Peptides against a protein of PDB entry 7K3S. Designs and how they scored, part 4

Target 1, 60 residues: chain A of PDB entry 7K3S
Amino acid sequence: MEELSGKPLSYAEKEKLKEKLAFLKKEYSRTLARLQRAKRAEKAKNSKKAIEDGVPQPEA

## One batch from the design tools (peptide; made by RFdiffusion4, then SolubleMPNN)

Design b2_p25_3_s1 (from b2_p25_3, 11 letters changed)
Fold by OpenDDE base, seed 1:
Structure b2_p25_3_s1 (fold): chain B 60 residues (1-60), chain A 25 residues (1-25)
Amino acid sequence: as target 1 above (60 residues)
Amino acid sequence: ELTPKELEELKKKKEEEEKKKKEEE
């Protein structure tokens, strides 16, 4: 446990850190949702190609 | 993580600091 042997964070610094954390959580969630949509689109593209190529889709 | 109680104490300290700042102007 590193003792934060630094000056105690002011209220304003703590609020600014909460705002930064809320922003980062929002951007993370947005990026995760983009990644999930991209993976779903890729799976749908690969499944469409597998049907077109006559390859039996592995049942999930 | 800051507890709800610590958050309330920090709000009170901010209000007191803002009150002091208005009393020095």
Scores: peptide ipSAE 0.162, ipTM 0.753, DockQ to the pose 0.095
Fold by OpenDDE base, seed 5:
Structure b2_p25_3_s1 (fold): chain B 60 residues (1-60), chain A 25 residues (1-25)
Amino acid sequence: as target 1 above (60 residues)
Amino acid sequence: ELTPKELEELKKKKEEEEKKKKEEE
């Protein structure tokens, strides 16, 4: 990996790195939205179970 | 990291651009 440390990246290499960064940002946002949906679904299951078990819901 | 295949595609595109530049001269 050390031989790239002395040469300026070509225009084409910089554009490919920008495309890769844009892709990774999109996949990060998708994964974050999935995680937030999963956490909301878990909270909704725990709230239903707490009502069925007669346990007071902790106020948020 | 760029995969070896991604580096080869970049070399191939550079060679194609260099070839196209020689056909325009």
Scores: peptide ipSAE 0.158, ipTM 0.708, DockQ to the pose 0.180
Fold by OpenDDE base, seed 4:
Structure b2_p25_3_s1 (fold): chain B 60 residues (1-60), chain A 25 residues (1-25)
Amino acid sequence: as target 1 above (60 residues)
Amino acid sequence: ELTPKELEELKKKKEEEEKKKKEEE
């Protein structure tokens, strides 16, 4: 059990942690949206290659 | 999410800390 030797965080430290958390959540959402676009682009490239290679696309 | 009570307590602690800082100058 990590002893949360919690020195009571000052108000300023709590606000700074909230700002950092808000920033990290924003960067996470941007990164996730980028990853989802990249995965869609990869699937679209793989489908174009499979059509070019004469591989029947599995019917959806 | 912070409760409205936690936000009010945090504002009160900020005002108290700002008063304390002004008494140490």
Scores: peptide ipSAE 0.155, ipTM 0.757, DockQ to the pose 0.094
Fold by OpenDDE base, seed 3:
Structure b2_p25_3_s1 (fold): chain B 60 residues (1-60), chain A 25 residues (1-25)
Amino acid sequence: as target 1 above (60 residues)
Amino acid sequence: ELTPKELEELKKKKEEEEKKKKEEE
């Protein structure tokens, strides 16, 4: 049994951890949205190249 | 709002606290 004998966090440390968690959730959501946009932009570039090269697009 | 710098400082303080705990055992 791992001793979770962490000293009880002060009120100030708990509030700072809540703010950190809120920030990390915001940054995660922003990064995920950027990744999804990048993936869509890559798919759109590959689609434009396939049309320009006369290659049939794989049906969705 | 927490800045990226404040997040690094928080990580550094936690690492320093964990190091201090290992030196007291």
Scores: peptide ipSAE 0.150, ipTM 0.679, DockQ to the pose 0.050

Design b2_p25_3_s2 (from b2_p25_3, 10 letters changed)
Fold by OpenDDE base, seed 1:
Structure b2_p25_3_s2 (fold): chain B 60 residues (1-60), chain A 25 residues (1-25)
Amino acid sequence: as target 1 above (60 residues)
Amino acid sequence: ELTPKELEELKKREEEEKKRKEEEE
């Protein structure tokens, strides 16, 4: 077992890492919500185009 | 709460990201 004998992080270093992690989680959630909106918008465009082209939408 | 192992992995990732930025400048 390689003892990862890295000096224990100070309280201040731990709090700074928690803050960075909270920021990254927020940006991840924002990006995920953007991706989900984009996927819904593309599905809605494809559905409109398929209705206009007379292609029967598969009933979901 | 972050485990000591998760904190170390985050620190390692930050150090690797810093090293990549210093090599790209």
Scores: peptide ipSAE 0.185, ipTM 0.714, DockQ to the pose 0.043
Fold by OpenDDE base, seed 3:
Structure b2_p25_3_s2 (fold): chain B 60 residues (1-60), chain A 25 residues (1-25)
Amino acid sequence: as target 1 above (60 residues)
Amino acid sequence: ELTPKELEELKKREEEEKKRKEEEE
């Protein structure tokens, strides 16, 4: 159990950490959306290639 | 809003604090 026995953060440090957390959550969500878009684009590219190569798509 | 530079400075301070805790154990 990591004891959270750190010195009590000042009000200003807590607000700065909240802002950091909000920023990191926003950037995480943006990165996740980019990753999901990239995976969809890769699937679409592979599907286009499989149609061009005459390979039957696995039915979903 | 945090600038990319302010975010990097915060990460650096957090890493330096973590390193000091690991050296104090």
Scores: peptide ipSAE 0.173, ipTM 0.714, DockQ to the pose 0.048
Fold by OpenDDE base, seed 5:
Structure b2_p25_3_s2 (fold): chain B 60 residues (1-60), chain A 25 residues (1-25)
Amino acid sequence: as target 1 above (60 residues)
Amino acid sequence: ELTPKELEELKKREEEEKKRKEEEE
């Protein structure tokens, strides 16, 4: 087990790191939700186009 | 909540710490 060979983080440094982690988790979740919405919107556009072009939809 | 400036300062400090660790190995 490698000892954490770093100086003990001050209380203020620990709180700043917790806030950084909370911010990064929030932005990750927001980006993931945007990506999932974009993928669903793309699938819906492709499905609409395939119906308009008379192509049978692949069943899910 | 961290300001953009505080987040940049933390990233800079983390990068400087990473460089020091890479130079010590």
Scores: peptide ipSAE 0.180, ipTM 0.717, DockQ to the pose 0.053
Fold by OpenDDE base, seed 4:
Structure b2_p25_3_s2 (fold): chain B 60 residues (1-60), chain A 25 residues (1-25)
Amino acid sequence: as target 1 above (60 residues)
Amino acid sequence: ELTPKELEELKKREEEEKKRKEEEE
């Protein structure tokens, strides 16, 4: 049994970890928003190409 | 707010600590 008794983190280490977590959450949200925009842009590109190629768009 | 550089330094320190624990086992 590995003793998961990690030394108690100092106040300064806990604050750095909170800041790291806040930063990672912000970067995750930015990356997710970028991915969603890219996926929308890809769909719009594919729709334009399908119109140009004379493929009937699936009616919604 | 942490800079990308400060985040990399924290990851480096975490990896160095992990490596020391693996060398002590």
Scores: peptide ipSAE 0.174, ipTM 0.709, DockQ to the pose 0.048

Design b2_p25_3_s4 (from b2_p25_3, 8 letters changed)
Fold by OpenDDE base, seed 3:
Structure b2_p25_3_s4 (fold): chain B 60 residues (1-60), chain A 25 residues (1-25)
Amino acid sequence: as target 1 above (60 residues)
Amino acid sequence: ELTPEELKKLKEEEEEEKKKKEEEE
């Protein structure tokens, strides 16, 4: 990781940092949405298995 | 133009968001 700590950034370096942050925000949101879908799919599989195994569902 | 303080904040936000992504994966 380049220590950009303490050097004045050029206009081009500032715009590149904004682009990186916007990209990171997009990839974070995509990853979070994927994780949430995976967690819902796991919960749905566990619920199907609990019905098949005759285990009482925890009341919500 | 971004101020030196706005640039510091933007870097801190990038690092915090990276950390949150690594903690949630």
Scores: peptide ipSAE 0.155, ipTM 0.710, DockQ to the pose 0.034
Fold by OpenDDE base, seed 1:
Structure b2_p25_3_s4 (fold): chain B 60 residues (1-60), chain A 25 residues (1-25)
Amino acid sequence: as target 1 above (60 residues)
Amino acid sequence: ELTPEELKKLKEEEEEEKKKKEEEE
């Protein structure tokens, strides 16, 4: 429990916190988009392998 | 200017987004 008890955040600290949050939201969205591309690429590889192995694809 | 409550909420949103990012990695 870090005692944030008693120092009002300066204007500069408030603006830096807004900037960090905006940066974090951007990096989250970038990471999520990468993960979604990876999952789609994995599904496409698994579908190609299932066709090659003669396994019926589970219909979506 | 951000109120103390708005700053608390902004920190909570930052922590929640960090946690979500760490859970998805």
Scores: peptide ipSAE 0.151, ipTM 0.715, DockQ to the pose 0.035
Fold by OpenDDE base, seed 2:
Structure b2_p25_3_s4 (fold): chain B 60 residues (1-60), chain A 25 residues (1-25)
Amino acid sequence: as target 1 above (60 residues)
Amino acid sequence: ELTPEELKKLKEEEEEEKKKKEEEE
């Protein structure tokens, strides 16, 4: 990590920082969407198993 | 052009988004 503390950034370094931030926000949003799908899929599996086992679902 | 304050904020946002990504993985 180049310590960006106290050096003036060039125009190219500023644009590269914006691109990195945009990439990071995109990857975060992708990871969150995967996690939320996994949590929903796990809830759906547990609900299907509890119906098969005759266990009442906890109301959310 | 980005101000020095906007650049500081953009670096802080990059670090915060990195930390949030590492917490959700």
Scores: peptide ipSAE 0.152, ipTM 0.711, DockQ to the pose 0.034
Fold by OpenDDE base, seed 5:
Structure b2_p25_3_s4 (fold): chain B 60 residues (1-60), chain A 25 residues (1-25)
Amino acid sequence: as target 1 above (60 residues)
Amino acid sequence: ELTPEELKKLKEEEEEEKKKKEEEE
């Protein structure tokens, strides 16, 4: 990575950086959506267990 | 074509996005 320090990037290197950034943003958004789904599924399981155990649900 | 300032910003955004991904895993 050090050989790019001080030279103007070629057109191909610039496009490769744009593609890599677009890929990272896509994978972050996918991971975040998966995590949010997992947290919602865990909350729903804990809520169901609290009903089964006779514990009052905290109001949302 | 990307300006030198736009390229600097793109690299900073790439590093920030990597850091956010590592913190969320």
Scores: peptide ipSAE 0.152, ipTM 0.713, DockQ to the pose 0.035

## One batch from the design tools (peptide; made by RFdiffusion4, then SolubleMPNN)

Design b2_p26_1_s1 (from b2_p26_1, 14 letters changed)
Fold by OpenDDE base, seed 2:
Structure b2_p26_1_s1 (fold): chain B 60 residues (1-60), chain A 26 residues (1-26)
Amino acid sequence: as target 1 above (60 residues)
Amino acid sequence: KEEAEKKRKEREEKKKEEEKKKKEEE
């Protein structure tokens, strides 16, 4: 096991890392919500096309 | 208030680090 014998982080460095982690979690959640919206919009387009092409929709 | 408390904790941590260095040089 690599001993993470790194220099002890200062209080200021730990708080800066917590702030960076909170920012990254927010951007991840924003990106995930965008992806889920895109997938729902794609499903709605495919559903409209399958109705137009007479293809039975897979029941959700 | 929060920034002043952060600056107080940073000064306290620097004092503890300097006290540790003094104990290692002794």
Scores: peptide ipSAE 0.181, ipTM 0.769, DockQ to the pose 0.006
Fold by OpenDDE base, seed 3:
Order: sequence, then C-alpha cells, then structure tokens
Structure b2_p26_1_s1 (fold): chain B 60 residues (1-60), chain A 26 residues (1-26)
Amino acid sequence: as target 1 above (60 residues)
Amino acid sequence: KEEAEKKRKEREEKKKEEEKKKKEEE
C-alpha cells in the first residue's frame, strides 16, 4: 500500500471536501428519487395494460 | 466555476511534477 504521504489537509481543504461530499450526496438522493419515480410510473403503466388486456397481475 | 477548475489543473500538474522527481531518484 503506497502511503499517500500527502501533507495534512488544511482546514479550508477539509471544508471544501465536506462541501463536495454534501453536493454529491444531494445529487445521489435526487437521482435515486428520479429512478424510484420512473420505476413507479413503469409499474403503473404495466398495471393499466394488464387491466386492459384482462391479465391477472402477479400479487406481490 | 473557472477558479475551481484552475485549482484542479494546478493540483494535477503538481502531482505530475512530484511523479517526475520520484522517477529521477531511482
């Protein structure tokens, strides 16, 4: 394991990394919520189609 | 945005310079 013998991060560098991490967590959560909404919309389309086609939906 | 990109390039250049020095000492 090459020890990353980098100088200790300054207070300002640590705060900048915390800001970046908070931003990335927010964008991750936004993307996850979009994905979950898309999956719910797909299930709702499939359920409407199954009712129209008279096919019993598999109960979960 | 431009200042943050400039600071990223400067850090990447400094890493390349350190890697060159490490190869000259072997």
Scores: peptide ipSAE 0.153, ipTM 0.608, DockQ to the pose 0.009
Fold by OpenDDE base, seed 4:
Structure b2_p26_1_s1 (fold): chain B 60 residues (1-60), chain A 26 residues (1-26)
Amino acid sequence: as target 1 above (60 residues)
Amino acid sequence: KEEAEKKRKEREEKKKEEEKKKKEEE
């Protein structure tokens, strides 16, 4: 195990890491929302195509 | 973004210089 025997992070370093973590959490949430929207759009597209192709929709 | 990267590079350089000093004193 490489001991992370780095000098204790300064207050300014801890705040920068907190800001970076907050930014990464925001970008993660944005990416997750985009992925969920894309999955819903693909389901809607596949449903529309299945109706157009005369494929019986599986009853919900 | 550039200022944060520049300040990260400066900290990494300072850490390498301190590690060199520690190896020269042993």
Scores: peptide ipSAE 0.184, ipTM 0.667, DockQ to the pose 0.008
Fold by OpenDDE base, seed 1:
Structure b2_p26_1_s1 (fold): chain B 60 residues (1-60), chain A 26 residues (1-26)
Amino acid sequence: as target 1 above (60 residues)
Amino acid sequence: KEEAEKKRKEREEKKKEEEKKKKEEE
């Protein structure tokens, strides 16, 4: 994999890498938003279950 | 020029298809 380190990337290769990076950043942000939604949904389920089980919710 | 535009369009289409597949799995 050393043959890529010696040649300056063409303008077209740099633009392809920028497009890939923009895509990966977008996918990362979507995955984070999904993870945050899942954690909120889990907290809401656990909160509902704690009320049903008579456990005092820790006041936030 | 045409082959370079064709390759750009094919990459954009593939990206849109991958984005659709991920949106269907979301």
Scores: peptide ipSAE 0.183, ipTM 0.694, DockQ to the pose 0.011

Design b2_p26_1_s2 (from b2_p26_1, 14 letters changed)
Fold by OpenDDE base, seed 2:
Structure b2_p26_1_s2 (fold): chain B 60 residues (1-60), chain A 26 residues (1-26)
Amino acid sequence: as target 1 above (60 residues)
Amino acid sequence: AEEARKEREKRREEEERRRREEEERR
C-alpha cells in the first residue's frame, strides 16, 4: 500500500496538532453540553405546556 | 530540560520511523 506519506511532521508540529486537537475536543464538549441543556429546557417547557393544556405526557 | 526531552522524543520517533522503513523493505 503506497501510504500517501506527506512530509514527515516535526516534533513541534505534532505537539501543535495535539494542542489544536485538545482545543477542538474542549469546544466540541462545550457545544454538546449547551445543546443538551437546550434540549432539556425545551422538554421542560413542553412538559409545562402539556400539563397546562391537559395533554397526557408521552411516557418513554 | 524541556528541550533535551524534545530532542530525546524526536530521536525515538526517528528510530521508530527507521524500524518501519526497514520492515517495509522486507
Scores: peptide ipSAE 0.242, ipTM 0.804, DockQ to the pose 0.006
Fold by OpenDDE base, seed 1:
Structure b2_p26_1_s2 (fold): chain B 60 residues (1-60), chain A 26 residues (1-26)
Amino acid sequence: as target 1 above (60 residues)
Amino acid sequence: AEEARKEREKRREEEERRRREEEERR
């Protein structure tokens, strides 16, 4: 199989890519944690509203 | 010191590339 072996990356290009990957992993983890908090807050709001409206909660 | 380490890593990577190119030719 012809590996599409593009020009080998220099050490400096690899370190720049490692830094970009570390940054992207950090931003991904931060975004995921925000999404999880938002989803928990939405569930908590829906549960409070269901109690106030007398609607039977679907047991989880 | 850091540049000398970078140059050594570059040489190792070039040697590893040459070994792969030799293995693909067999």
Scores: peptide ipSAE 0.243, ipTM 0.802, DockQ to the pose 0.006
Fold by OpenDDE base, seed 5:
Structure b2_p26_1_s2 (fold): chain B 60 residues (1-60), chain A 26 residues (1-26)
Amino acid sequence: as target 1 above (60 residues)
Amino acid sequence: AEEARKEREKRREEEERRRREEEERR
């Protein structure tokens, strides 16, 4: 078991890491929300195409 | 110099908090 004998991070280093983690979590959630909206928009386009291709025109 | 001042200030605040917690426990 390699002892993680890394020098204890300074208080300032720990706070910079917390800020970086908070930023990355925010950007991840924002990107995930964009991806979910894009997937919903793709499903809505595919459902509209399936309705347009699936309506037999009434023969007049 | 500023990082060493902030580290000393934090050590003082943590020590002062521990003293208050010990005084409230007596």
Scores: peptide ipSAE 0.182, ipTM 0.772, DockQ to the pose 0.005
Fold by OpenDDE base, seed 3:
Structure b2_p26_1_s2 (fold): chain B 60 residues (1-60), chain A 26 residues (1-26)
Amino acid sequence: as target 1 above (60 residues)
Amino acid sequence: AEEARKEREKRREEEERRRREEEERR
């Protein structure tokens, strides 16, 4: 297996990458939670509208 | 104190790299 023999990262470069990775993981989790809430809100809006319009919900 | 911790972490990572390079050579 050819290990990509890149220059060894300094301690400061590794810590900067760890900080960036921790930030990106946090923003990913925040965005995922926002998307899940938006999907639930859309389902709840569509269910209210379907009840108002008398349309049977497709059972999943 | 922080620099001495950084130097110890660097030495451990260098030793772990040497162990991996020695295991891949067997």
Scores: peptide ipSAE 0.230, ipTM 0.792, DockQ to the pose 0.006

Design b2_p26_2_s3 (from b2_p26_2, 13 letters changed)
Fold by OpenDDE base, seed 2:
Structure b2_p26_2_s3 (fold): chain B 60 residues (1-60), chain A 26 residues (1-26)
Amino acid sequence: as target 1 above (60 residues)
Amino acid sequence: KEEEKRKEEEEKKKKEEEEELKKKRE
């Protein structure tokens, strides 16, 4: 097993990694909020179609 | 200011560790 004798990350490298992690967390939260809105919009479309087609909604 | 102080402290620690390593080799 090659020891990944990774030189200790410099302060600048650690801060760059923190910035990348903060960015990824922000984009993840944004994507989750989009996905939740899309799922709500899909449920609202399916409910409108089910009312139009006379199909009883499955109880939650 | 806080970032600069943390850089200075990390540089100081690195210098102290390098000095201890020199002192162990004499």
Scores: peptide ipSAE 0.114, ipTM 0.683, DockQ to the pose 0.005
Fold by OpenDDE base, seed 4:
Structure b2_p26_2_s3 (fold): chain B 60 residues (1-60), chain A 26 residues (1-26)
Amino acid sequence: as target 1 above (60 residues)
Amino acid sequence: KEEEKRKEEEEKKKKEEEEELKKKRE
């Protein structure tokens, strides 16, 4: 384990890390929203294809 | 608040970068 030895981060380094963390949280939320939209669109395509193919949807 | 000062500085930096990008397109 490399010990993260021993210099307290400067105020400027802490602020730069807070900015990077805020950016990464925003991009994570954006990517998650895209993934959720893609999964909904895939389910909607699969439901349309099942209706067109005359396959009875399994009632949940 | 320290967070508000950071948001203002980030907005200022984005405006400066946008102005520089605008000057490179003229």
Scores: peptide ipSAE 0.125, ipTM 0.613, DockQ to the pose 0.009
Fold by OpenDDE base, seed 1:
Structure b2_p26_2_s3 (fold): chain B 60 residues (1-60), chain A 26 residues (1-26)
Amino acid sequence: as target 1 above (60 residues)
Amino acid sequence: KEEEKRKEEEEKKKKEEEEELKKKRE
C-alpha cells in the first residue's frame, strides 16, 4: 500500500492556512467590490456619453 | 481555551486515525 498520505498538516499549519484563506477571501471580496464599482462607473460614463451623442439608450 | 480544546480534539482524532491505520496493517 503506497501511502500517498503526505505528512498530515499540524494543527498550527492548518490554522495558519485557515487564516491565510480568510485573508485571501477578504481581499478577493474587496477586489470584486472594486471591480463592480469600476464597471458601474464605466457604464455610467458610457450612458452619459451616449446621451450627449444623441444615441437612444436601449431600454432595459 | 477554545483553540487548546480544538488542538486536543485534533490530536485525539489523529491518534484514532493512526490506530485505525495500524489495525489495517495487521
Scores: peptide ipSAE 0.135, ipTM 0.712, DockQ to the pose 0.005
Fold by OpenDDE base, seed 5:
Structure b2_p26_2_s3 (fold): chain B 60 residues (1-60), chain A 26 residues (1-26)
Amino acid sequence: as target 1 above (60 residues)
Amino acid sequence: KEEEKRKEEEEKKKKEEEEELKKKRE
């Protein structure tokens, strides 16, 4: 195993890293969109429950 | 036809690059 610890990355290695980064960015964006949707759904459940329980929603 | 040949050439190049990266890991 030649330690890659000092050699400039080849063109092929750079392109493979760009593909991996593009994949990771896509999965991050999907996860973030799921998290934001979950938070909106939780807020909507809490607002429905607060209306049912007669608790005034804090005006944002 | 030309776009299909370009995609096939890009796929061949990607396979060669992957094989070269495997060979560097031995």
Scores: peptide ipSAE 0.141, ipTM 0.677, DockQ to the pose 0.007

Design b2_p26_2_s4 (from b2_p26_2, 14 letters changed)
Fold by OpenDDE base, seed 5:
Structure b2_p26_2_s4 (fold): chain B 60 residues (1-60), chain A 26 residues (1-26)
Amino acid sequence: as target 1 above (60 residues)
Amino acid sequence: EEEKKKEEEKKKKEEEEKKELERARK
C-alpha cells in the first residue's frame, strides 16, 4: 500500500481517478440493467409455464 | 502533429486501463 497520505493528488491523478470512477459507474449500470432484464425474462418464462401448467398466477 | 500523437497516446493509455479494470473483475 503506497501511503498516499503525504502528497495531494495532482490534477492529472484526480482526472484519471474521475475517468476510472465514470467507467466503473457505467459498467455497474450496464450490469444492473442486464440483471433487471434477466429477472423480467425469468418472470415472463415462469408466467408462461404457469399458464401452460394451469397454475393460477398471483393476481396483483 | 506532436499534439495529435500525444492525444492518441493518452487515448491508448485510457483504453489499456479500461481493459485492465475489466480483467480485474473476472
Scores: peptide ipSAE 0.146, ipTM 0.702, DockQ to the pose 0.012
Fold by OpenDDE base, seed 2:
Structure b2_p26_2_s4 (fold): chain B 60 residues (1-60), chain A 26 residues (1-26)
Amino acid sequence: as target 1 above (60 residues)
Amino acid sequence: EEEKKKEEEKKKKEEEEKKELERARK
């Protein structure tokens, strides 16, 4: 645990942290979009199986 | 000599961070 608690961050260190934060937000959004696509694909597979098995779909 | 070593280490860490950011953009 580096004790960064005593020095004001330089302009360059603040910009690096902003870039890291922007990067993490982008990767979070990509991962969230993948998860939402996977959940939609799983719902579509389960719906196809439930139609084949004659099980009534839960209405949304 | 110690100041040059610290500057070189900072430059290496900055290059590694640049490479990590580039790998994650692909």
Scores: peptide ipSAE 0.143, ipTM 0.688, DockQ to the pose 0.011
Fold by OpenDDE base, seed 3:
Structure b2_p26_2_s4 (fold): chain B 60 residues (1-60), chain A 26 residues (1-26)
Amino acid sequence: as target 1 above (60 residues)
Amino acid sequence: EEEKKKEEEKKKKEEEEKKELERARK
């Protein structure tokens, strides 16, 4: 990653980097939302299992 | 017509770049 330090980026290269950054931010947010949904689904499965097994749920 | 062709070419390049970024994350 060291060869880009010497030349001012053109307007087109700057716009391309802004588009890449916007894409990466969108995919990060999508991945985070997927992770949060998975954690909620896991909590809901553990809750169903603990009700079925008669195990006291840790209060939130 | 030329403006529409430039917009389609831009969308194609953006889709290819998106696929490249998705491959680099796997």
Scores: peptide ipSAE 0.146, ipTM 0.698, DockQ to the pose 0.013
Fold by OpenDDE base, seed 1:
Structure b2_p26_2_s4 (fold): chain B 60 residues (1-60), chain A 26 residues (1-26)
Amino acid sequence: as target 1 above (60 residues)
Amino acid sequence: EEEKKKEEEKKKKEEEEKKELERARK
């Protein structure tokens, strides 16, 4: 067990970690938005194909 | 002039760190 009792982080180290965390949160949100857009685009392609193939759309 | 150089070095270090975080995520 690494003793997390290491010296208290300096103010500068804490601010740097906050900046890293803000960056990672922004990149997470961008990735999530991309994933949601990809899933919507896939559903829209599958729905267009199902209409073209004469398959009854499941009523929502 | 020295303050501008320190700010530019800080921005460069922050950009390098963002690139490192992006590389560690791929």
Scores: peptide ipSAE 0.141, ipTM 0.703, DockQ to the pose 0.012

